# Ledger of designs, part 44: peptides against a protein of PDB entry 2N1D

Target 1, 169 residues: chain A of PDB entry 2N1D
Amino acid sequence: EVKVKIPEELKPWLVDDWDLITRQKQLFYLPAKKNVDSILEDYANYKKSRGNTDNKEYAVNEVVAGIKEYFNVMLGTQLLYKFERPQYAEILADHPDAPMSQVYGAPHLLRLFVRIGAMLAYTPLDEKSLALLLNYLHDFLKYLAKNSATLFSASDYEVAPPEYHRKAV

## One batch from the design tools (peptide; aimed at target 1 W18)

Design b1_p26_4_s3 (made by RFdiffusion4, then SolubleMPNN; from b1_p26_4, 15 letters changed)
Fold by OpenDDE base, seed 1:
Structure b1_p26_4_s3 (fold): chain B 169 residues (1-169), chain A 26 residues (1-26)
Amino acid sequence: as target 1 above (169 residues)
Amino acid sequence: SAELDERLALAERELGTDFSDVDVLP
């Protein structure tokens, strides 16, 4: 098993996100004002501005591409709570050809890192490559923590209307 | 804290519902 450590600064948000959805019956506003694609782009640009070498920049781009791919693959099967099912169905109907990284935002992206470790355990990566990947994943998580005030907010959620409850869990 | 980790564990347990059966009409 591959373990991805969530920064302590972000753990409270994961709990709040869970509470907002499952207990308060709220939904994250979609499409996100700042989607996963833009967050990853900002991270890549941030790393570039730090004066990275060409190889380091290339590695960051590869990591960003990988995170995006994993997010798009895992969103509908691994990163949603039961209450979010009708919303997901609506998104698929309204945005049939859009990758989920263009629809969803920071909260769902953070959820990826709760599950990505299990997926990485089944990837044929050598020890050195896996270690390097984990370093970049943790670096990205540190970036999310550093920018948490702008990325994570309860104001990005909405109370689900009664008609939503009729078709939800 | 221990309480935070406990609540996080609950969140993680409930996360991951498979919606692969969601159908979209063309």
Scores: peptide ipSAE 0.552, ipTM 0.867, DockQ to the pose 0.309
OpenDDE base, seeds 2, 3, 4, 5: peptide ipSAE 0.536, 0.536, 0.541, 0.542; ipTM 0.816, 0.825, 0.818, 0.826

Design b1_p26_4_s4 (made by RFdiffusion4, then SolubleMPNN; from b1_p26_4, 18 letters changed)
Fold by OpenDDE base, seed 4:
Structure b1_p26_4_s4 (fold): chain B 169 residues (1-169), chain A 26 residues (1-26)
Amino acid sequence: as target 1 above (169 residues)
Amino acid sequence: QEALDKEFAEAARELGTDYTSVDVLP
């Protein structure tokens, strides 16, 4: 598989996220106050503000578009814990035509990078293109780590109601 | 650190456990 390294600063959050959902039986509040689209837009703007060349800006936009696409494809099948499946079903019913990048937020976006490496191994990318993509993915992860205090919070989760537990069995 | 890595690995393994296949983008 393709190796995508998660920053050490973000590993504790992924564990906390997992714990909140699977052990504490909480759910991330949806729709997210700050959705994936917004996070990616902020990243793109951040990169542009650092004085990048036009070519670099173009590359960033392509990477952002790629991350968004992968997220939207993978969210439902690869980025959810079992306990979150009823919530996802409700979201699909309420927002049938909305991309999940407009509904979900930072925690689920971070989960993408846990799984994306395996998927990239099956993509027909040449070595140079793959290396460039990986560099941008790592750069984005560093951005998430830098902004982790504002992007990741247990206060964005809530205890699932009893009726939800009955659906989650 | 070892304990964190272990828990991280457990969290990672439980993601998307309802599905065994990996979707591939064209």
Scores: peptide ipSAE 0.434, ipTM 0.823, DockQ to the pose 0.290
OpenDDE base, seeds 1, 2, 3, 5: peptide ipSAE 0.421, 0.417, 0.421, 0.413; ipTM 0.817, 0.816, 0.822, 0.816; seed 3 fails the geometry check

Design b1_p26_5 (made by RFdiffusion4)
Pose (drawn by RFdiffusion4):
Structure b1_p26_5 (pose): chain A 169 residues (1-169), chain P 26 residues (1-26)
Amino acid sequence: as target 1 above (169 residues)
Amino acid sequence: EELEEEVEEAIEDLEESAEEITEELE
């Protein structure tokens, strides 16, 4: 299977997010302003601002769109805990206009790269095509971890009360 | 070493939850 190193800078955050859901029994039931698409656009424009180019412009642009669609095909199914099902239906009902790539904010973005390495093991391309993919994915994760201090806000996870657990059982 | 073990557990829980959710949606 494909061995992909998930940024160790973000590993404490990955465990923290998991710790909050499972151990801390906290859930993320609110729309965050710092959302995945905004960070995607921020990174997309960042590569352009350092070096204004045409050839790399659409490259970053569509790769970002690839992350967007990759996230959309996994967010509610592959990147979600069973305990997040209640908050999923809640946020989806309360805010049917808002995309999930927005309401779940930056903490849920890291989950994509965790699962995408596994799914891409079942769809094995050559090392070179995969290398370009992982190149840009790791480049994004490098920038992601760089600005992560003002990027992730796991503190918005609030402990789910017993009345709320009634929606999980 | 401890953090790597916790990362592995977090990934396993996420995978198990994803499998259960997929089964329920099917």

Design b1_p26_5_s1 (made by RFdiffusion4, then SolubleMPNN; from b1_p26_5, 16 letters changed)
Fold by OpenDDE base, seed 4:
Structure b1_p26_5_s1 (fold): chain B 169 residues (1-169), chain A 26 residues (1-26)
Amino acid sequence: as target 1 above (169 residues)
Amino acid sequence: SELDKRFAEAVAGLQADAAEIQAELA
């Protein structure tokens, strides 16, 4: 099993996210004001500004690309609460050709790291490659934690309208 | 801790819903 440790600073956000969606019946506002693509771009730029070597820059780009790909593949089936499925269906209808990384934002991206460990366990990576990947994933999570005040906010959620509740039966 | 407990619940909830979603798609 591959274990991705979530920083303590981000655990409250996952709890709040869970509560907002499942108990308070709210929805994250879509399309996100700051989408996953933008967050990953900011991270990449942040890493590049730290004076990394060319090899490190390449590695960061590959990690960003990988995170984006995993997010886009997993969002619909692995990263949504059941209550969010009607919203997802509407997004697909309205943006059929858009990758979900351009629609969704930080909360859903954070959910990826809760779920990605199981997926990585079945990925044919050698031990060194897996360790390197995990290091970068943890580094990215630390970045999210450092910027959590600007990336995560309950104000990005809205109470689902009554008509939505009927669709979420 | 209480946070750890609630976090575990959130994780479990997401996993459970994912399983249900997968079952519906199967």
Scores: peptide ipSAE 0.679, ipTM 0.950, DockQ to the pose 0.840
OpenDDE base, seeds 1, 2, 3, 5: peptide ipSAE 0.675, 0.673, 0.677, 0.676; ipTM 0.949, 0.949, 0.950, 0.950; seed 3 fails the geometry check

Design b1_p26_5_s2 (made by RFdiffusion4, then SolubleMPNN; from b1_p26_5, 15 letters changed)
Fold by OpenDDE base, seed 1:
Structure b1_p26_5_s2 (fold): chain B 169 residues (1-169), chain A 26 residues (1-26)
Amino acid sequence: as target 1 above (169 residues)
Amino acid sequence: AELDARFAEAVAALERDSAEILEELA
């Protein structure tokens, strides 16, 4: 099994995110003010600004593209709590052709990394390639931790209206 | 320790909810 370690700085947020949605019956505001695409772009630019070689820059771009693809594939079936299902259905109706990486933000992106390990376990990657990928994933998580104050906030959530509760589990 | 326990609970809840979604789609 492939296990992606979540930085200690981000574990409290995942707990708060879970609590906000499942216990406090709140929803993350969509479309996100800062979506997954923009977060990944900022990371790539951050890496470029640090004087990386061409090869390293290429690798970062590939990792960013991979994270985006996994997120878009997994969001609807792997990264949502039950309470969020009606919201997702509404998003699909309102934005039928938009990738979810353009709609959702940092909290759902972080959820990806607690689930992506299982997916990577079934990928045909050799040990060296997998280790390299994991290094980049951990590097990205460190970036999220470094910028957590601007990326993660309870103020990005809102109490779901009574009408929503009737549709939700 | 308490944080790790709550974190694990959050992850488990997400996994359960995801599994239910997949079952409904099948």
Scores: peptide ipSAE 0.687, ipTM 0.940, DockQ to the pose 0.852
OpenDDE base, seeds 2, 3, 4, 5: peptide ipSAE 0.685, 0.682, 0.687, 0.686; ipTM 0.940, 0.939, 0.940, 0.940

Design b1_p26_5_s3 (made by RFdiffusion4, then SolubleMPNN; from b1_p26_5, 15 letters changed)
Fold by OpenDDE base, seed 2:
Structure b1_p26_5_s3 (fold): chain B 169 residues (1-169), chain A 26 residues (1-26)
Amino acid sequence: as target 1 above (169 residues)
Amino acid sequence: SELDARFAEAKAALEADAAEIAAELA
C-alpha cells in the first residue's frame, strides 16, 4: 500500500467526523456551503499566488484535476459511512447530473486521503511520477491543515430526524 | 497514543462500511 500520511492536526477531525456520523447520528449539511470544487480552486489560487512558474502551475492544476476525479469516482462507494447512504441516495435523485465535488465538502474530501493510498498502489505510475504525486498530495493536506479552522466544524453537521434513522443502518 | 488508536478505529470503520457497500453493489 502507498502510504499517504495524514497531518497530526487533521487526525482529530477525522475522529470527530466519525463520531458525529456513527455515534451521534448526525449528517453533514448538503449541499456543502464550501464544496470540494471550491476548496481545490482556493488551493490552486493559493499556489499560484506563491510565485509558481508555468510548469509548477500546470502541475498544480493537474493534481487538482486528479483529486477531483478520484473524489467523484470514490465518494459513493468508498468514502461514506453506512449511515450516510440514504442521504447520498437523496442527493443522486435531486442532483443526477452534478459531480459530487460540487455537493460535498471538506470532511468527505479529507476521507479521500485516508482511502486513496490503496488505490494508488494499483495505479501504473513510475516511481518518479508517484513520488511527485505524493509530494503534491501531502502539500495539499498541509494546506487543509493550515485552513482547518475554516474548513472543518461540527456546526456543519445536523442531527438526523427520526424518520431518517428508519432508512439507515 | 489514544488519538492514533481512535484514528485507526475510524479508518477501519470507514473501510468496513466501504466493503459492505461494495458487496451490495456487486
Scores: peptide ipSAE 0.684, ipTM 0.946, DockQ to the pose 0.859
OpenDDE base, seeds 1, 3, 4, 5: peptide ipSAE 0.676, 0.680, 0.681, 0.683; ipTM 0.944, 0.945, 0.945, 0.946

Design b1_p26_5_s4 (made by RFdiffusion4, then SolubleMPNN; from b1_p26_5, 12 letters changed)
Fold by OpenDDE base, seed 4:
Structure b1_p26_5_s4 (fold): chain B 169 residues (1-169), chain A 26 residues (1-26)
Amino acid sequence: as target 1 above (169 residues)
Amino acid sequence: SELDKRVAEAIEGLERDAAEIEAELA
């Protein structure tokens, strides 16, 4: 199995996110104030500002595109707690043609990285390609950790209304 | 650590819910 290491700075957020949703019955405010597309764009720009070569910039862009694609594919079925499913259904109804990377934000993006490892293990990637990808994924996670104070906040969650609870399994 | 244990619980919860979602969609 491919194991993606989560930075220590982000581990508390995984726990808090889990607690907010499953125990406190809160929901992340959607559409996100800062969506996944924006976060990935900021990362790409950050990498460019660090003086990367053309090849490195190209690689970053490909990684960003890959993360976005995986997120959009996996969000609905792999990255949601059960309590969030009614909200997701509402999002699909309101935004049927919008990629979820334009709707969801940092907490759900972080969830991708605890699930993507197992999926990558079954992809037909050679050892070198996989290692390179993992390096970039870890680099991105380090970026999230560095900016965690602005990307992750309990204030982005809100208590689900009673009507929602009746719909939740 | 206790933190790692709680992280594991969060991940397991997400995996469990994902499995249930997949079962419903199958």
Scores: peptide ipSAE 0.707, ipTM 0.956, DockQ to the pose 0.848
OpenDDE base, seeds 1, 2, 3, 5: peptide ipSAE 0.694, 0.702, 0.695, 0.704; ipTM 0.953, 0.955, 0.953, 0.955

Design b1_p26_6 (made by RFdiffusion4)
Pose (drawn by RFdiffusion4):
Structure b1_p26_6 (pose): chain A 169 residues (1-169), chain P 26 residues (1-26)
Amino acid sequence: as target 1 above (169 residues)
Amino acid sequence: AAQEELDEAEEELEEAMEEIAEELEE
């Protein structure tokens, strides 16, 4: 199976997010302003601002769109805990206009890369095509971890009260 | 069938996070 190193800079964050959901019994039931699409656009424009190009412009642009669609096909199914089901229906009902790539903010973005390596093991392309994919994915994760101090806000996870657990049982 | 697949996907995510937690503790 494909071995992909998830940024060790973000591993403490991954464990932190998991720790909050499972151990700390905290849930993310609110729309974040710092959202995945905004970070995707930020990274997409970042590559352009350093070196204004046409050939790489659409390359970064559609790869970012790829992450967007990849995230959309996994967010509520593959990138979600069973304990997040109540908050999912809650946020979806309260804010039916807002996309999930926005309301769940940056903490849920890292989950995509954790699961996508597994699913792409069942769809094995050659090393070269996969290398270009992982190249840009790792490049994004490099930038993601670089600005992660002002990027991720796991502190918005609030402990789910017993009355709220009634929606999980 | 869709619910069983969702449950499996959530269990697999949990397992992946536990593996990452073990690697980080080492």

Design b1_p26_6_s1 (made by RFdiffusion4, then SolubleMPNN; from b1_p26_6, 15 letters changed)
Fold by OpenDDE base, seed 5:
Structure b1_p26_6_s1 (fold): chain B 169 residues (1-169), chain A 26 residues (1-26)
Amino acid sequence: as target 1 above (169 residues)
Amino acid sequence: DEEELIERNEEELEEMMEKIEAEYAA
């Protein structure tokens, strides 16, 4: 199995995010103030500003595109807790043609990396390509960890109203 | 079906978080 290692700094946030949703019955405010597209763009620009070669810049762009694609494919089916389903349904109704990477933010993006390993296990990549991809994914995760103070905050969540609880059975 | 698969995925996601919590909480 392909293992994507989550930085130790981000593991507590994954649990806190999970707790806020499932135990505290809160919801991440949507649309996100800083969506996945913006986070990925910032990462790409960060890498470019560090003097990458043309080849490295191209690779970063491809990785960003890949992460975005995986996120958009997996969000609705693999990255949500049951309590978030009514919110997701509302998002789909209000933004039917919008990629979820333009709606959701850092917490849900981080959840992707808990699940992406299993998906990569079924992709026909040679060992070198897979290793390179994993290196970029880990590099991105390190970036998230470095910027965790600005990307992850409990203040981005709000208590769901009673009427929402009735929908989230 | 799709709904059943989603429910399984939701359960798996929570199980993954429980494992992560257990890793550093223990």
Scores: peptide ipSAE 0.688, ipTM 0.944, DockQ to the pose 0.813
OpenDDE base, seeds 1, 2, 3, 4: peptide ipSAE 0.682, 0.266, 0.682, 0.683; ipTM 0.941, 0.792, 0.942, 0.943

Design b1_p26_6_s2 (made by RFdiffusion4, then SolubleMPNN; from b1_p26_6, 13 letters changed)
Fold by OpenDDE base, seed 4:
Structure b1_p26_6_s2 (fold): chain B 169 residues (1-169), chain A 26 residues (1-26)
Amino acid sequence: as target 1 above (169 residues)
Amino acid sequence: DEEELLEKNEEELAELMEEIEKEYKE
């Protein structure tokens, strides 16, 4: 199994996010004020501004594109709790042609990294390539941790109305 | 089917969070 290490600073948020949705019956406000596309763009710009030269095979833009693609593929099937399903259905109905990376934000993006390791385990990557990819993923997670104060907030969640509860059960 | 797969994935996601909670609280 491929293990993606989550920064210790972000582990509490993953649990809090889970708690807000499943126990407190809240929903992340959609469309996100800062969507996944924007977060990834900020990361790319951040990396470029630091002047670090990367291997051509794993340039920052390629990593960003990869994360975005995985997110868009996995969001609907692997990154939602049951309570979020009615909201997701509404999003699909209202925005049928929009990639989910333009709708969802940091909390759901962070959930990706809890699941992505299992997906990478089945990719035909050699040991060196996999290690390099993991390094970039960890670097991105470190970026999220560094900017966690602005990316993750309970104020981005709202109490679901009673009519929503009836749909979610 | 699709519904069964989604339910399984939803449960697995929750389980992963439970494990993470154990990790940083222990």
Scores: peptide ipSAE 0.674, ipTM 0.941, DockQ to the pose 0.807
OpenDDE base, seeds 1, 2, 3, 5: peptide ipSAE 0.670, 0.671, 0.672, 0.673; ipTM 0.939, 0.940, 0.940, 0.940

Design b1_p26_6_s3 (made by RFdiffusion4, then SolubleMPNN; from b1_p26_6, 12 letters changed)
Fold by OpenDDE base, seed 5:
Structure b1_p26_6_s3 (fold): chain B 169 residues (1-169), chain A 26 residues (1-26)
Amino acid sequence: as target 1 above (169 residues)
Amino acid sequence: SAEAELERAEAELEAMMEEIEKEYKE
């Protein structure tokens, strides 16, 4: 199995996010004020500003594109708790042609990295390519940890109304 | 079924969070 290590700083947030939704019955505000596309763009720009060469910039862009693709594929089937299903259905109805990376934000993006390792195990990559990819994924996670104060906040969640609870059984 | 797979995925996600909680509290 391919192991993607989550920074220690972000582990408590994963649990808090889980608690807010499953125990506190709250929902992440959608569409996200800062969506996955924006977060990935900021990361790419951050890497560029730190003096990346053209080749490294290209590699970062490819990684960003890959993360985005994985997120869009996995969000609906692998990254949601049961309580979030009615919200997801509403999002699909309201935004049928929009990729989920334009709707969801940092918390759901972070959940991707809990699950992505298993998916990468089935990807036909040679050892060198896989190692390189993992390095970039860990680098991105480090970026998320560094910016966690602005990316992860309980204030981005709201208590689900009673009518939602009836749909979320 | 698709619904069964979805429920399994949801359960797996929760199990992963339980494991993470156990890890960082050690």
Scores: peptide ipSAE 0.659, ipTM 0.938, DockQ to the pose 0.799
OpenDDE base, seeds 1, 2, 3, 4: peptide ipSAE 0.610, 0.632, 0.653, 0.616; ipTM 0.928, 0.932, 0.936, 0.929; seed 3 fails the geometry check

Design b1_p26_6_s4 (made by RFdiffusion4, then SolubleMPNN; from b1_p26_6, 11 letters changed)
Fold by OpenDDE base, seed 5:
Formats: sequence, C-alpha cells, structure tokens
Structure b1_p26_6_s4 (fold): chain B 169 residues (1-169), chain A 26 residues (1-26)
Amino acid sequence: as target 1 above (169 residues)
Amino acid sequence: MEEEELEKAERELEELMEKIAEEYAK
C-alpha cells in the first residue's frame, strides 16, 4: 500500500467530520459554498503565483486533473458514510450530469486522501512517477492545512431533519 | 457497485477514521 501522510493539522478535522455525520447525525450543506473544483483551481493558481516554471505548472495541472478525476469516481462509492446516502441520492436526482467535484467541498475532498493511497498502489506508475505524484499530493495537503480555517468549519454542517433519519436507517 | 460492497466500503471508511482518531489521541 502507498501511504499518503495526512498533515497533523488536518487529522482532527477528519475525526470531527466523521463525528459530525456518524454520531451527531449532521450533514454537510450541499451544494458546497466552495466546491472541489474551486479548491483545486485555487491551489493551481497558488502554485503559479510562486514562480514555478512552465513545466512545473504543467505538472500541477496534471495533478489537479488527476485529483478531480479520482474524486469524481470515488465519491459515491468510497467517500460517503452510510448516513450520507440519502443526501447523495437527492444530489444525483437534482444534478444528474454534474460532476461531484462541483457539488461537494473540502471535507469530502480530504476524505479522498485517506483512501487514495490504496488506489495508487494498483496504478501502473513507475517508481519515479509515483514519487513525484506523492510529492504533489503531500504538497496539496499542506495547502489544505494552510487554508484549513477557511476550508473546514462545523458551521457548514446542519442537523438532519427527522424525516431524513427515517430514510437513512 | 453491489450493496454489500458499498456497505463494506462505508465500514472501511469509518475504520480508517477510527485509526486516525486513535493515532491523534496520543
């Protein structure tokens, strides 16, 4: 297994997110005020502003595209808790052709990085490419940690109504 | 994905968070 290290600053949030949904029976407000697409775009722009070479920018764009693709593929099957299933079903009904990266936000994106390591272990990447990818993934995670105050907030969650509880059982 | 596999994935996600929680609690 390929291990993607989560910054210590973000680990508490993963736990809090998990607690909010599974124990406190809350839901992340959807569609997200700041969706995954915008977060990735901000990251790419951030990297460009740091004076990277054109080749570096290209690499960043490829990484961003990859993260987006993985997120859109994995969200519905790998990144949701049981309690979130009715909400996801509603999102699919209301936005049938929209990629989930345009609907979901930072908390679910962060969950991806808990799972992505195992997925990367099955990807046919050479050692050099994998190392480079891991470096960018860790760099992106550091970016999330740096901006965690604006990206992660319990106020983005709301208590699910009683009727939701009934269909989530 | 089959329902059984989906439920397994959901449980795995929780287990991963539990591990993180245990590590962080130290």
Scores: peptide ipSAE 0.646, ipTM 0.928, DockQ to the pose 0.781
OpenDDE base, seeds 1, 2, 3, 4: peptide ipSAE 0.642, 0.644, 0.638, 0.644; ipTM 0.926, 0.927, 0.925, 0.927

Design b1_p26_7 (made by RFdiffusion4)
Pose (drawn by RFdiffusion4):
Structure b1_p26_7 (pose): chain A 169 residues (1-169), chain P 26 residues (1-26)
Amino acid sequence: as target 1 above (169 residues)
Amino acid sequence: SPVEEATDYFTDVVEKIEETGDATIE
């Protein structure tokens, strides 16, 4: 299977997010302003601002779109805990206009890279094509971890009360 | 279901990370 090092800078955050959902019994039931698409655009423009190019412009652009679609095909199914099912239906009903890549904010973005390495093990391309993919993915994760202090806000996770657990049972 | 499988998967990943400290995912 493909061995992909998830940024160790973000490992404490990964455990923190998991700790909040499972151990702390906290859920994320609110739309965040700092959302995945906005961070994707921020990174996409960042690569352009450092070096204005045409050839790399669309490259970063569509790779970002790839992350967007990759996230969309996994967000509610592969990147979600069973305890987040109640908040998923809640946010989806309360805000049917808003995309999930927006409402779940930055903490849910890191989950994509955790699962995508496993699914891409069942779809093995060559080392070179995979290397370019992981190159840009790791490059994004490098930038992601760099600005993570003002990027992730796991503090928005609030403990789910017993009345709310009624939607999980 | 896929969600339950994902829950188990993320739990296993976290437990493996806590035991080993290794961030390499397979």

Design b1_p26_7_s1 (made by RFdiffusion4, then SolubleMPNN; from b1_p26_7, 12 letters changed)
Fold by OpenDDE base, seed 2:
Order: sequence, then C-alpha cells, then structure tokens
Structure b1_p26_7_s1 (fold): chain B 169 residues (1-169), chain A 26 residues (1-26)
Amino acid sequence: as target 1 above (169 residues)
Amino acid sequence: SEVDEATAFFDAVVQRYKETGDTTVE
C-alpha cells in the first residue's frame, strides 16, 4: 500500500471543506484568487530559494508537473462533491480549453492527496522512485500546512443561490 | 455514478477523521 499522510494542521480543514459544501451548501469562489498553478509555482520557487542543486531543482519541477497533471485529470471525476457538479459544468462551458489547475485552488488541491495514494499503488514505479515521490509529496503537504492561513479560509466560499440548488438535484 | 462515488469517498474520509483523527490514505 502507498500511504500518504496529511499534516495534522490540515486534517481539520478537510472537515471544514466538507461542511461548507455539503451541509452549508456553499461553493468555493471560482476562478480561485490563488489557483493550483500559482500554488505549485510558489512551492517550486520556495524550494529553489533554499539552494537546490540542479538535480534537486529538476526533481521539484517534475513533482510539480506531476501534481498538476494528476489534478487536472482527477478533478472532474474524483475530487468534487455532488453539490459542486453544476459549478464545474459552468466552468467547462466558460473555459473549455483551460486546465482546472488554473481555475481551482488550495481546497480542491488538498482533496487530491486524499485520493492519490490509491492511484500510486498501481504505478509502475520501483521502490526507490516511489519513496522519492512520496518524500516530495509529503514535503509539498508540509508547505501547504506552513501557508495554511492564507490558502485555506471559509471566506473563500459563498452561499449558493436558490437557482443553483435546482441544478444540483 | 462517478460523482456519487467520489462524494461517498470524501464523506467516508471525513467521517473517519471525526472518529479517529486519521486522514491517512493507504
């Protein structure tokens, strides 16, 4: 099994995110003020500023690219609550050629790491490669935790209007 | 549906965290 550990300070956010969407019937404001692309770019720059070697920089870039790719593939089918589907459909209509990493933000990115472990179990990665990947994934999650005050906030959500509720049945 | 399955999965993870404090994915 591939085990991805969520930092303790981010665990409560998964509950808050769930509550905002499913119980309070709110939606994350889209397009995100800080999208997934921007978060990943900031992480890469953060790692570079700490004096990475060429090989380490390359590895970070590959990890960022991989996270982005997985997010864009999985968002529509695996990372949304049922209540969010009409919003997603509207985004697809308004931005047909835009990757979802340019639209969605930190809360949905965090949901990826709740799902990615099961998918990694079926990858052709050898033990060393998988361990390296997991180390970077955990490192990235620590980065999210460090910046959680700015990345995760209930104020980024808004109450869905009544007309939206009719679409979400 | 895929959407229903995704929702059920997230609900289960959230419920597990409420009960155990564990959100680890295996």
Scores: peptide ipSAE 0.038, ipTM 0.575, DockQ to the pose 0.771
OpenDDE base, seeds 1, 3, 4, 5: peptide ipSAE 0.029, 0.029, 0.027, 0.026; ipTM 0.556, 0.583, 0.550, 0.568

Design b1_p26_7_s2 (made by RFdiffusion4, then SolubleMPNN; from b1_p26_7, 11 letters changed)
Fold by OpenDDE base, seed 2:
Structure b1_p26_7_s2 (fold): chain B 169 residues (1-169), chain A 26 residues (1-26)
Amino acid sequence: as target 1 above (169 residues)
Amino acid sequence: SDVDEATAYFDAVVNRYKETGDTVIE
């Protein structure tokens, strides 16, 4: 099994995110003020500013590209609560050609790391490659934790209107 | 459905964290 550890400071956010959506019937404001693409770009630039070699920079870029790809593939089918499906359908109608990494933000990106471990178990990566990937994934999660005050906030959610509730049945 | 499965999975993870404080995904 492939284990992806969520930083301790981000664990409570998974609960808050769940509560906001499922119990309080709120929705994350879309399109996100800071989307997944922007978060990944900031991470890449952050790593570059720390004096990475060419090889390390290449590795970071590949990791960023991989995270983006996995997010875009998994968002619609694996990263949404049932209550969020009507919102997703509206996004698809309004932005048919836009990748979801340009629409959604940090909370949904964090959900990816709750699911990605199971998928990585079926990858053809050798032990060394998998270990390297996991190191970068954990490094990225640490970056999210470092910036959690700006990336994760209940104020980015809003109460869904009554007409939305009728669609979410 | 895929949505129901996703919801159930996230609920399970959240509940596990509430109970144990562990969100390690295997």
Scores: peptide ipSAE 0.037, ipTM 0.575, DockQ to the pose 0.781
OpenDDE base, seeds 1, 3, 4, 5: peptide ipSAE 0.026, 0.028, 0.034, 0.027; ipTM 0.626, 0.626, 0.592, 0.597

Design b1_p26_7_s3 (made by RFdiffusion4, then SolubleMPNN; from b1_p26_7, 12 letters changed)
Fold by OpenDDE base, seed 2:
Structure b1_p26_7_s3 (fold): chain B 169 residues (1-169), chain A 26 residues (1-26)
Amino acid sequence: as target 1 above (169 residues)
Amino acid sequence: SDVDEATEFFDAFVERYEATGDTTVE
């Protein structure tokens, strides 16, 4: 099995995110003020600023590209609560050609790491490559934890209007 | 649907986390 550990600092957020959506019937404001693309770019720049070698820089870029790809593939089918379906449909209608990494933000990105482990278990990676990938994934999660105060906030959510509730069936 | 399956998955995750504090993904 492939285990991805969520940092201790971010563990409660997954519950808060769930609570905001499912129990409080709120929606994350879209498009995100800080989208997944921007978060990943900031991470890459952060890593580059620390004096990485060419090879390490290349690896970071590949990891960023991979995270982005997985997010864009998995968002609609694996990372949404039922209550978020109408919102997603509206986003698809308004932005038919835009990758979801340009629309959604940190909370949904974090959800990816709850699901990605199972996906990686079926990925044809050798032990060495998988270990390297996991190292970078955990490194990225640590980065999210460092910036959690600005990336994860209940103020980025708002109560869905009554007409939305009728759509969310 | 796929989204329904995702919802069920996350619900199970939250339940597990609340019960055990486990946030590992396998």
Scores: peptide ipSAE 0.076, ipTM 0.700, DockQ to the pose 0.802
OpenDDE base, seeds 1, 3, 4, 5: peptide ipSAE 0.030, 0.029, 0.032, 0.032; ipTM 0.631, 0.649, 0.585, 0.574; seeds 1, 5 fail the geometry check

